# Ledger of designs, part 62: peptides against a protein of PDB entry 7PB4

Target 1, 105 residues: chain A of PDB entry 7PB4
Amino acid sequence: KMLNIKEYKEKLLSTLGEFLEDHFPLPDRSVKKKKKNIQESSVNLITLHEMLEILINRLFDVPHDPYVKISDSFWPPYVELLLRNGIALRHPEDPTRIRLEAFHQ
Target 2, 218 residues: chain B of PDB entry 7PB4
Amino acid sequence: DALQMAVGYFEKGPIKASQNKDKTLEKHLKTVENVAWKNGLASEEIDILLNIALSGKFGNAVNTRILKCMIPATVISEDSVVKAVSWLCVGKCSGSTKVLFYRWLVAMFDFIDRKEQINLLYGFFFASLQDDALCPYVCHLLYLLTKKENVKPFRVRKLLDLQAKMGMQPHLQALLSLYKFFAPALISVSLPVRKKIYFKNSENLWKTALLAVKQRNR

## One batch from the design tools (peptide; aimed at target 1 F60)

Design b2_p19_8 (made by RFdiffusion4)
Pose (drawn by RFdiffusion4):
Structure b2_p19_8 (pose): chain A 91 residues (1-28, 43-105), chain B 212 residues (1-189, 196-218), chain P 19 residues (1-19)
Amino acid sequence: KMLNIKEYKEKLLSTLGEFLEDHFPLPDVNLITLHEMLEILINRLFDVPHDPYVKISDSFWPPYVELLLRNGIALRHPEDPTRIRLEAFHQ
Amino acid sequence: DALQMAVGYFEKGPIKASQNKDKTLEKHLKTVENVAWKNGLASEEIDILLNIALSGKFGNAVNTRILKCMIPATVISEDSVVKAVSWLCVGKCSGSTKVLFYRWLVAMFDFIDRKEQINLLYGFFFASLQDDALCPYVCHLLYLLTKKENVKPFRVRKLLDLQAKMGMQPHLQALLSLYKFFAPALISVKIYFKNSENLWKTALLAVKQRNR
Amino acid sequence: EAEALLYQKVQELVVVTAE
């Protein structure tokens, strides 16, 4: 069961990365890829389940933040605009 | 054959400015509906015309008439439904066309050969609940399509939030009752649906439904 | 379409990561 989940996870992650690079590229400060942004969000969601918010730096491309906000992937902090969290789809 | 000429004409897409082209389009569309309302269409023709109508090609009236004449002689391929959901996801489709398609999918539910690959698109179907114009029809569709495996906690939470936003709507209540039946531990809380009149009820479709 | 696919893929990844 564990190995099956692992194979599925790795296949999903690789295909997701390819899809992101194909459909959500950077334009050309130092910006990070959308993949790294999603990785930071997913890591913070499980590492700190009581505060899954990550600060928005200059490396976050505003179009990516807005994209994640429009599609129900990322959620804004009720008071602090510089923080965003990942939607807890697992619960 | 008389119908294949119309299928090829619609596959060629819209043509030049109209000198006599309006009459030509009308003749081809009349031929298709006559065949559809007399004895029905085959699976291949349906696979072609449904996806042509759900694409950006042709105006709204042509797509509406094509959808209203999508009556199967036998069965409907599920791959055609998958491509139709993909065309919906493209977004170059009219709202009224989307409503008509969901009505058609509800009406033609028992005439799709397989429904497992369609159930795999439960997520795309569920995401359309945000749209309050598609909400009743999407709820009617999910009432038919929902299995036990589809009742995930996230979906229950989002459906409860949507109930709180819109109120205890009949279609939302029916879908929530189905979710309760399938997963009572995740939440506490088929049949009549408004605007569920079968627009595609021909006589032969009726005898096939009774034979079903 | 790409946005809808992105949503679906991310949702599945979050759920699998939780396992």

Design b2_p19_8_s1 (made by RFdiffusion4, then SolubleMPNN; from b2_p19_8, 11 letters changed)
Fold by OpenDDE base, seed 3:
Structure b2_p19_8_s1 (fold): chain B 105 residues (1-105), chain C 218 residues (1-218), chain A 19 residues (1-19)
Amino acid sequence: as target 1 above (105 residues)
Amino acid sequence: as target 2 above (218 residues)
Amino acid sequence: MAEQMLRLMVEELVILEAQ
């Protein structure tokens, strides 16, 4: 039984990865940077897959404080996507922190 | 603070001896309006004022103005929403106030700190689908709240019966599409594949304020 | 459809992670 759950989880993670790449890709950085000298804070945006992984890990690793701080690497449309779909929740006192919904509870 | 004085006035009620009750009320209401639209309100202020707006303590015009000003600075307490729903059950608020509350609840949904207790109220919200004035906004709320566990055969039947009575309403179709997604075996009816979910724009009243809240909380 | 599927997949993943 345990082996089947692990294999199923790995398969689900792989399927989720492919699904996210197909349906929720990061915006192509190909918007021609017109050369204005604004110091490009080269904030590397993380994928929605990476964002979900962080949120899931935090939910299980720190159940008493399952909140993740929204960094500049979090693409705002992804944060909004997770919130409006009830996948994530904001912290009651700190709106810069979000948690994954505890679907298992 | 002027806001604290205004909130305290609404909480304690008008002092009996004031000859200018209406002028005092208007002054405090304007104070709340000004702060709410500029900066938003603290969760504690929303807790107090939201409860007042739905309690029937003041007239419908005042309650409507208060409810329109329930704009958070940061978050809204789930407990405040649960209390507000309890007042809806008591029925001291007008039908227009109930509609406005559901519009507010949908518009402010992302700013509510937790959803656990609100999710337990799913059955209450679902029962409110029978009210024609509430139905569009309740469908939107249920669309946001619905989990797979909420999709039961009896609720599917009720939604299909409601669709038979009201016709193929966009908001009802949106909710049914979600139900079919979670439980395709329960819905034998072919729903039109709507690429776009369409709900009545409930947030229009707060659009500018919501943008400001989102900017302050970035 | 994609957003609904995302929620379902995440829900299932969280349930599996808890087992």
Scores: peptide ipSAE 0.649, ipTM 0.419, DockQ to the pose 0.332
OpenDDE base, seeds 1, 2, 4, 5: peptide ipSAE 0.646, 0.644, 0.648, 0.644; ipTM 0.471, 0.482, 0.588, 0.465

Design b2_p19_8_s2 (made by RFdiffusion4, then SolubleMPNN; from b2_p19_8, 11 letters changed)
Fold by OpenDDE base, seed 3:
Structure b2_p19_8_s2 (fold): chain B 105 residues (1-105), chain C 218 residues (1-218), chain A 19 residues (1-19)
Amino acid sequence: as target 1 above (105 residues)
Amino acid sequence: as target 2 above (218 residues)
Amino acid sequence: MAEQLLRLMVEELVILESQ
């Protein structure tokens, strides 16, 4: 039974990775430099996979404060995607922090 | 201000002429300790004192006490952490000081203002996994830092070799599980599904202080 | 549909991590 759970988890993680690459890719950096002087903060956006990993890890590592601070590496459409689907929740007092939904509770 | 005088003493060093050097040192150290645990320290004070603690300017006992007091009022500057890591490369600090620094870095990770430069130090931290005393804390740090781009075949091999040598340690398993999450094709080994990721730092020396800092910044 | 599947996969993953 334990071996089957491990294999299933590994398969699920692999499937999730492929699914995220196919359906929720980062926008191509090719969106033309329209001239607004917004200093291209060379902030490398993280993938939705990386974002979910951070949120899952925080939920289990720090269950008493499962909130992650939204950084400039968090692509805003991904944050909104997670929130509108009930995958993540905003902190009630700090809109710059989000947590994963505790589906196991 | 008593704190400014204490920080200035550590920065400039003891003036040779006072017969009561140890009493003066203890007075200033207690001042820093009291403020740090009560209110936290400003980012500038942490920048100065953290570098002093790792430079080898003072003895191991003093450095240990300073490091234990590196509690932020609000944030820690990433630059302060980068400078501190540079002192680890020079090798003038004791093994116990290095362990304490990594414990501190993990404990204070969320209070560091930026992570970009720290992430560039990934290779340096990964090399420190070979130190048996540092390994548990470095694994925890790497667990917090690891991105998909850091997961390389050679690092996977090193982690598996380390696991073969040390056994199935919880901190190594946590890091390997993260590596498998980012790059499942690189890790053919079935990792035990642990219900909880356990790092030795679950009982953080600063837990009470950090709770107090979070409560004050609300 | 993709967003619903994402939720289900994340939910299952969280449940599996808790077992």
Scores: peptide ipSAE 0.634, ipTM 0.378, DockQ to the pose 0.294
OpenDDE base, seeds 1, 2, 4, 5: peptide ipSAE 0.622, 0.620, 0.622, 0.616; ipTM 0.604, 0.611, 0.603, 0.613; seeds 1, 4, 5 fail the geometry check

Design b2_p19_8_s3 (made by RFdiffusion4, then SolubleMPNN; from b2_p19_8, 11 letters changed)
Fold by OpenDDE base, seed 3:
Structure b2_p19_8_s3 (fold): chain B 105 residues (1-105), chain C 218 residues (1-218), chain A 19 residues (1-19)
Amino acid sequence: as target 1 above (105 residues)
Amino acid sequence: as target 2 above (218 residues)
Amino acid sequence: MAEQLLRLMVEELVILESL
């Protein structure tokens, strides 16, 4: 049973990774290159996969304060996507903090 | 049961022939209040009673008491909220009832089953920011509803104009901070980095009841 | 459809992480 759960988890993670790349890719940096004058905010955006990993880890590592501070690396459309779908919740007193929904509770 | 009789009384209205109309009304109102605060109300009961409270069928005192006991057992139907907002447009409710409704809507927001139709009402809620009595509660509601697609240049201008008129109110700052998060290019003004957003505590009226609802639904 | 599937996948992943 445990081996099957581990294998299933690994398969799910792989499938999720592929799914996120296919359906929720980061915007190509290439399109912003043509208008030279907008300061290339050198902010390295993280993938939705990395964002979810951070949120999941925080949920389990610090269950009493499962909120993650939104950094400049968080692409705003991803934050909106997670909030809109009830995958994440915004902190009631701090809009710069979000948590993953505790689906296991 | 006693609750069904009470809801039916409010729905159908008082039978003309009752000499003791006020005693009967009070009896049924107390029945609804007692059940709502102890157990919460079913979504169907909330649908009926919320509509009645905003329709102007009863006096302001009765409507206020009904609205205060719109506590869900589990969920509130989005359709009930949309209907309620439609009554706000008709204007048969008092200003105090409108304020109470927005407080209720914010307090009960997490118990509403869906948000798709409520999000379509964004423009209506945003227009209500011009009402000084509603503004704090509407800002809180908009803080909960705002998506990137809602952040438009004209809305930014309106919020900045309101801030110029009313000063740097915490509830306006909270909403502007959210707008800046979604569309930083639209808000050139340096917003004070407030680490904490403070809305008027709309939940205070229902705090104990909401805790009980959350405990029952765990 | 993709957004709904994302939620389901994340939900399942969270449940699996809790086991």
Scores: peptide ipSAE 0.644, ipTM 0.541, DockQ to the pose 0.354
OpenDDE base, seeds 1, 2, 4, 5: peptide ipSAE 0.641, 0.640, 0.639, 0.640; ipTM 0.525, 0.547, 0.550, 0.543; seeds 1, 2, 4, 5 fail the geometry check

Design b2_p19_8_s4 (made by RFdiffusion4, then SolubleMPNN; from b2_p19_8, 10 letters changed)
Fold by OpenDDE base, seed 3:
Structure b2_p19_8_s4 (fold): chain B 105 residues (1-105), chain C 218 residues (1-218), chain A 19 residues (1-19)
Amino acid sequence: as target 1 above (105 residues)
Amino acid sequence: as target 2 above (218 residues)
Amino acid sequence: MAEQQLRLMVQELVELEAQ
């Protein structure tokens, strides 16, 4: 049973990864802006997969405060995607923090 | 030059010490407007100003005026559009600004240097179809963006659901017709054969400017 | 919708991690 759950989890993660790549790919901002001087702090955006991983891990690691601070690495469309679909919730008092939705309620 | 000072003003924000902040803002806005309509703006200027218009840094009136003068001299950077869509998702701009942006995006579509990254945003645009105010313009945008790979069963269902809710809208029909062209097996519904696809004339706001841009780039 | 499917996939993943 446990092996089947692990295998299923791995398969689901793989499927999720593929799904995210197909439907919600991160725009490659890696257009190597040649070194013109605009110090646009190239904040490296994380993938939606990485974002979800962070949120899931936080939910299980710190269940009493499952909120993650939205960093500059969080692509706003992804944040909105998660919020709009009830996958994530904003902290009621701090809109800069989001949590994964507790689907077991 | 005057344009650089104006762009810099919008980028950096009003310097605290200006007694006549509104007059200064208006002066710089007029400078941007004059240059944009006369000569167009450089891609870098559009990048800056487009983000400002959608960031909510200024009021709706200012944002609207900025967005109306986002006329390229040559090209618009795809990156600017991607950033702009990011701001749309954050929701700090008004509904009217969002509508204007989609109208602008449709009108300026051919002047965007690349489409690869914009095509990656297809799903986000498609989600905006649920907004009744945006729907006509989003349909037009999607009509321009849609490739065979974008035509999925769930999107077909969503379009049909929208049609059921909103009725047979010309813009929905246009998009559905394109979907049927790419994936006829997914659309069993008989679509009226429209000889002409009609979208709202989003480009009308920029018609004269776009003609001028095309003439300069010949 | 892709978005709905995403929700379902995430939900399932969370449920699996909670076991």
Scores: peptide ipSAE 0.505, ipTM 0.712, DockQ to the pose 0.332
OpenDDE base, seeds 1, 2, 4, 5: peptide ipSAE 0.481, 0.482, 0.484, 0.480; ipTM 0.800, 0.783, 0.796, 0.803; seeds 1, 2, 4 fail the geometry check

## One batch from the design tools (peptide; aimed at target 1 L52 L100)

Design b2_p20_3 (made by RFdiffusion4)
Pose (drawn by RFdiffusion4):
Structure b2_p20_3 (pose): chain A 91 residues (1-28, 43-105), chain B 212 residues (1-189, 196-218), chain P 20 residues (1-20)
Amino acid sequence: KMLNIKEYKEKLLSTLGEFLEDHFPLPDVNLITLHEMLEILINRLFDVPHDPYVKISDSFWPPYVELLLRNGIALRHPEDPTRIRLEAFHQ
Amino acid sequence: DALQMAVGYFEKGPIKASQNKDKTLEKHLKTVENVAWKNGLASEEIDILLNIALSGKFGNAVNTRILKCMIPATVISEDSVVKAVSWLCVGKCSGSTKVLFYRWLVAMFDFIDRKEQINLLYGFFFASLQDDALCPYVCHLLYLLTKKENVKPFRVRKLLDLQAKMGMQPHLQALLSLYKFFAPALISVKIYFKNSENLWKTALLAVKQRNR
Amino acid sequence: FEEVLFEKVQELVVVTAQMR
């Protein structure tokens, strides 16, 4: 069961990364890829389940933040505009 | 054959400015509907015309008439439905066309050969609940399509939030009752749906439904 | 493309939760 989930996770992650690079590229400060942004969000969601918010730095491309906001993937902090969290799809 | 000429004409897409082209388009569309309303269309022709109508090609009236004449002689391929869902995901489709398609998918539900691959698109179907124009028809579709495996906690939470936003709507209540039946531990709280008149009810389709 | 992204991210979050 564990190995099956692992194989599925790795396959999903690799295909997701390819899809992101194919359909959501950077334009050319130092910006990070959308993949790294999603990784930071997923890591913070499970590492700190009581505060899954991450600060928005200059490396976050505003179009990526807005993209994640429009599609229900990322959520804004009720008061602090510089923080965003990942939607807890698992619950 | 008389119908294949019209299928090929619609596969060629829209043509130049209209000198006599309006009459030509009308003749081809009349031929298709005559065949559809007499004895029905085959799976291949339906696979072609449904996806042509759900694409950006041709105007709204042509797509509406094509959708209203999508009556199967036998069965409907599920791959056609999958491609139709993808064309919906493209977004170059009219709202009224989307409503008509969801009505057609509800009406033609028992004439799709397989439904497992379509159930795999439950997520795409569920995401369309945000749109309040598609909400009743999407709820009617999900009432038919929902299995036990589809009742995920996230979806229950989002459906409860949508109920709180819109109120206890009939279609939302029916879908929520189905979700309760399938997963009572995740939440506490088929049949009549408004605007569920079968627009595609020909006599032969009726005999086939009774034989079903 | 945005809807596909949503579905892929949703599945990844759910699978990641299962691996824990």

Design b2_p20_3_s1 (made by RFdiffusion4, then SolubleMPNN; from b2_p20_3, 14 letters changed)
Fold by OpenDDE base, seed 3:
Structure b2_p20_3_s1 (fold): chain B 105 residues (1-105), chain C 218 residues (1-218), chain A 20 residues (1-20)
Amino acid sequence: as target 1 above (105 residues)
Amino acid sequence: as target 2 above (218 residues)
Amino acid sequence: SALELRLMVEELVILEAELQ
């Protein structure tokens, strides 16, 4: 039973990854070409997949404080996507923290 | 046609071997400008060129000129705007290009086909309020986008803090007034009753073009 | 697309809960 669940989870994660790449891609990274000089702090944005993984993991690792701090690596459109669609919730007192919605409660 | 060739040039980039790269660039840019101001651009052309203007593929002067001619024939695709905002997040465009984009977005707001996805970007736009150069235009954009569900206590606090820092700016007051309209309980501060909402006229750059677009779509 | 995303995430959360 547990093995089947794990396999299904992995399959679902893969499917989710593909879905997110198709529908919610980050801006094309390929434009990282050569112009050296401008130290524009290339904020390394994480994928929506990675963001969701962080949120899911936090929910289960720290269930009493399931909130994740929004870092500069969190693309704001992704944050708003999750919040607007009820996938995530913002902390009531700290707008810099978000959690997954408690779908099972 | 000449426009397709021009758009294709910007999309694919300059072929390395041409000695007259700058002349070719200028030729294609003028083609786009001429068509855009005369007839407007198709949604697909705007999709391509808008992303190019914000991607940092070309220099600031070229990007500025492209962005200035992002005039629709009929509509702008919401997807194009979402993609454009994604490029703003990458930060490869100049500050002046960002300002111009927000001006463009406000000016062209009514020509965007749908706004459901743009509304999902509310928080991103709101986060840009702290940029002094963007603030007037972002306030105007937020004024157009704000729904009751967007008015949150933390956003009210941020707006009030911004007002404390920047003073009582007309654009900020307009947005706060809208917030008070949607959520009067969140804004205890007495806002001066301004009879007229004054935003910086973003449309001025496209006034003639916008009139032409409206005439064509009648 | 957004609804599909929510459903997929919900399912993942359920699966994770079952693995705990």
Scores: peptide ipSAE 0.412, ipTM 0.535, DockQ to the pose 0.307
OpenDDE base, seeds 1, 2, 4, 5: peptide ipSAE 0.400, 0.409, 0.409, 0.410; ipTM 0.701, 0.711, 0.696, 0.531

Design b2_p20_3_s2 (made by RFdiffusion4, then SolubleMPNN; from b2_p20_3, 14 letters changed)
Fold by OpenDDE base, seed 5:
Structure b2_p20_3_s2 (fold): chain B 105 residues (1-105), chain C 218 residues (1-218), chain A 20 residues (1-20)
Amino acid sequence: as target 1 above (105 residues)
Amino acid sequence: as target 2 above (218 residues)
Amino acid sequence: SSLLLRLMVEELVELEAELK
């Protein structure tokens, strides 16, 4: 039973990865928008997949404080996407922290 | 090849084209229709055209006609179905197109090469039960897809709530019966023992074509 | 696409919960 669940999980993750790559890719770094002064902050943006993984892991690893601090690696449109669609919830007192929404408690 | 030119037109053609204004569009659409109904379409052609039909690139009339012609020569790729479902989520297609898609999906279910990815979309299909227009066809689809692992307490509750709202619909009863089969402990309500599972005949639109496909793929 | 994403995530969370 556990093996089946693990296999299913892996398949789901694979499908999710493909889905995210197709529909929610990171912006290509190549569009040099001319706006001058954005310092080349070498901030490596993480994929939406990685973001979700972080949120899920936090939910299970620290269930009493399932919030993740929004880092510079979090692409703002992804954060907004998750919040708008009820996938994530912003901390009521700290807008810099988000959690995975409690599905089917 | 006339079909290749037609597919190419739809792939690269004008955005928001109207059937009534474009003789070229009509010509290409007729080409696709003719080939699809006579011989079926290759999986690659279905992949392209199905995506177009649901993307909102063309008008509803054109999309409907394309979708009606999604008849496989042999198989439909599950990836095409997954992409199609993704377009449903974007909401650029009409309600009638969504209904037609689910009818198509049920009718063509056996011709889909794999079901693994489609099974992962179970939650999406289940959520679509709330749409009254989709509900009968979604129930049929879920009846085909449901595994024991999909039968969870929260889904049972949702189905029972839906039954309370909509009444004892035959398609809903069929699905509940299947759920009870997999998880009898979750369904305390006595379901009438229906000997015959009755779904709306979704395949009627493609009956002749499906017979031809089955004959070719014997 | 957003609904599909949510549903996939929900299922993933449920699977994780079952594995723990």
Scores: peptide ipSAE 0.517, ipTM 0.525, DockQ to the pose 0.558
OpenDDE base, seeds 1, 2, 3, 4: peptide ipSAE 0.518, 0.519, 0.533, 0.515; ipTM 0.516, 0.521, 0.464, 0.523; seeds 1, 2, 3, 4 fail the geometry check

Design b2_p20_3_s3 (made by RFdiffusion4, then SolubleMPNN; from b2_p20_3, 14 letters changed)
Fold by OpenDDE base, seed 5:
Structure b2_p20_3_s3 (fold): chain B 105 residues (1-105), chain C 218 residues (1-218), chain A 20 residues (1-20)
Amino acid sequence: as target 1 above (105 residues)
Amino acid sequence: as target 2 above (218 residues)
Amino acid sequence: SSLTLRLMVEELVILEAELQ
């Protein structure tokens, strides 16, 4: 039973990965970085997949404080996407923190 | 078609390292500019060129010229706007390009085919209020986008804090008045009853072109 | 697409809970 669940989870993660790449990709940075001296605010944005992974992990690793601080690596459109679709919730007192919805609860 | 060749040049880049790169670039820019101001651009052409203007593929001067001629023949695809905003997050756009983009977005707002995805970008736009150069134009954009569901206590606090920092700016007051309309319980502060809402005229750059677009679509 | 995303995430959370 547990093995089957793990296999199904892996399959779902793969499907989710493909879905996210197709529908919610980050802008392609492949445009040649002409190093003009503008301080590359080298904000390394993470993928929506990575963001969801962080949120899921936090939900289960720290269930009493499942909130993640919004970092500069969090693409604002992704944050709003998750919040507006009821996938994530903003902390009531700290708008810089979000949690995944506890769908298992 | 000269326009197709010009768009193709910007999309694919210059094929040959020819000595006349700048002349070729200028020729194609002029072609795009001429068509855009006379007839407007198709949604597909705007999709390609807007992405190029914000990707950092070309220099700031070229990007500025491309962005200034993003005039629709009929409509702008919402997807093009979403892609453009994504480049604002990731890309090396200059401050001037960002300002120009917000001015463009406000000016062209009514020509965007849908608003559902743009509404999901509300938080991104709201975060840009902290930029003093962007603030007037972002307030105008938010005034156009704001729905009841966007009016949250934390955003009210941020706007009040911004007002405390920047003073009683007309564009901030306009946005706060809209917030008070949607959520009167969140804004206890008496806002001066402004008879007229004044935003910076973002349309001035495209006024003639916008009139022509509206006339063609009637 | 947004609904699909929600459903997929919901399912992942449920599966993860079953593995705990």
Scores: peptide ipSAE 0.614, ipTM 0.520, DockQ to the pose 0.331
OpenDDE base, seeds 1, 2, 3, 4: peptide ipSAE 0.588, 0.585, 0.608, 0.530; ipTM 0.650, 0.658, 0.592, 0.758

Design b2_p20_3_s4 (made by RFdiffusion4, then SolubleMPNN; from b2_p20_3, 14 letters changed)
Fold by OpenDDE base, seed 3:
Structure b2_p20_3_s4 (fold): chain B 105 residues (1-105), chain C 218 residues (1-218), chain A 20 residues (1-20)
Amino acid sequence: as target 1 above (105 residues)
Amino acid sequence: as target 2 above (218 residues)
Amino acid sequence: SSLLLRLMVEELVILEAELQ
C-alpha cells in the first residue's frame, strides 16, 4: 500500500511539474525594459513547482507553524495565484508569511 | 418540508389574513435557525435569506437573527454576496446589521465559492473604512482581498489619514503592513511588528457551526 | 487551469498525509 502511494505521488509530482511549466512559466528575464532606477535585485525567482514543494514540506514538517516566509525569490504573481485559488493562506498577523491549505485536515 | 415553507414565508412575505403573524414569523425563524445550526443551509437558501436580511423587508431584530443563521451546508455563492453588498449601497439596513454582515463575510470567507466578483467590490469595501463601527471588520476583509493591483497611492494616503485620526489600531496596522508588503515604496513609515492578533475574532459567533461545516465537508 | 492546479495540490497533500 505505501509503495503504491509513493509511486503515485512521484507520478503526480512529475505531471504537476510538466503542467506548471506549460501553464505557469516564469516570466522570461530577457525583457530588460531599460527603465533605469529599479534596482534589478538579481534575485533568482523559483518556479511555482519549487514554491509548492516548500509549502507542502513545511505543512508536514512543522504542522504547528506551517507558514513559510515570502522571500524575494517568490514571484508575486505566484503568491497571488495560490492565495486567490485557496491553495495558500496568508498569516493573520504577518503578511510576509503564507501557508498551504491543510486539505488533509 | 418545514424549511422550504419557512424560506417561502420570508420570500413571499406574511400573508395578510393571518391573525397570528408574529407567532408564524417566530415559528419560521426558529425552523431556519434550527436547520442552519444543525445541518447548514443550501446555497440557494442562503441566497434568498441573505437578500431578505439586507433588503429591509423585515425589522432589524428579524434581519439580525437571519444573518446569524446564514451558515452554509457546503458553499456560499459569490453572487449572493454581491447582491448583499448591493443592498448595503441602498442603505436600508441598520448600522448593526452592516457590522454583522461584515463579521459574517469574514467568518464565511473561505466558504464562498469564488472571489472574482467580490474582488471587484474592493473599492466599495475600502470606502467603508470611514465608518468607525465597520472599520475593524472591513480591515480584516480587505486583508483577505488585497492584491498588489489594489495597492494604490490614493488608498495609502487614505489609510495613513485614517491612522492619524483613529490612532495606531491593530486592524489598521495589519492592513498597512500588507500594503507595505505589496508596495514598499508607497509606505515610508516603519510599522511595528506586533506579535498580537490584528483582527477581532469575527468567527466567534459561528465558531462551533464552522467547525461542524468543515467536519461535514471532509 | 487554476482549478486543475488546486486539485493536483489537494491530491498531493492527501497523498503526503497518507505517507506520514
Scores: peptide ipSAE 0.643, ipTM 0.424, DockQ to the pose 0.335
OpenDDE base, seeds 1, 2, 4, 5: peptide ipSAE 0.536, 0.534, 0.537, 0.637; ipTM 0.710, 0.724, 0.728, 0.549

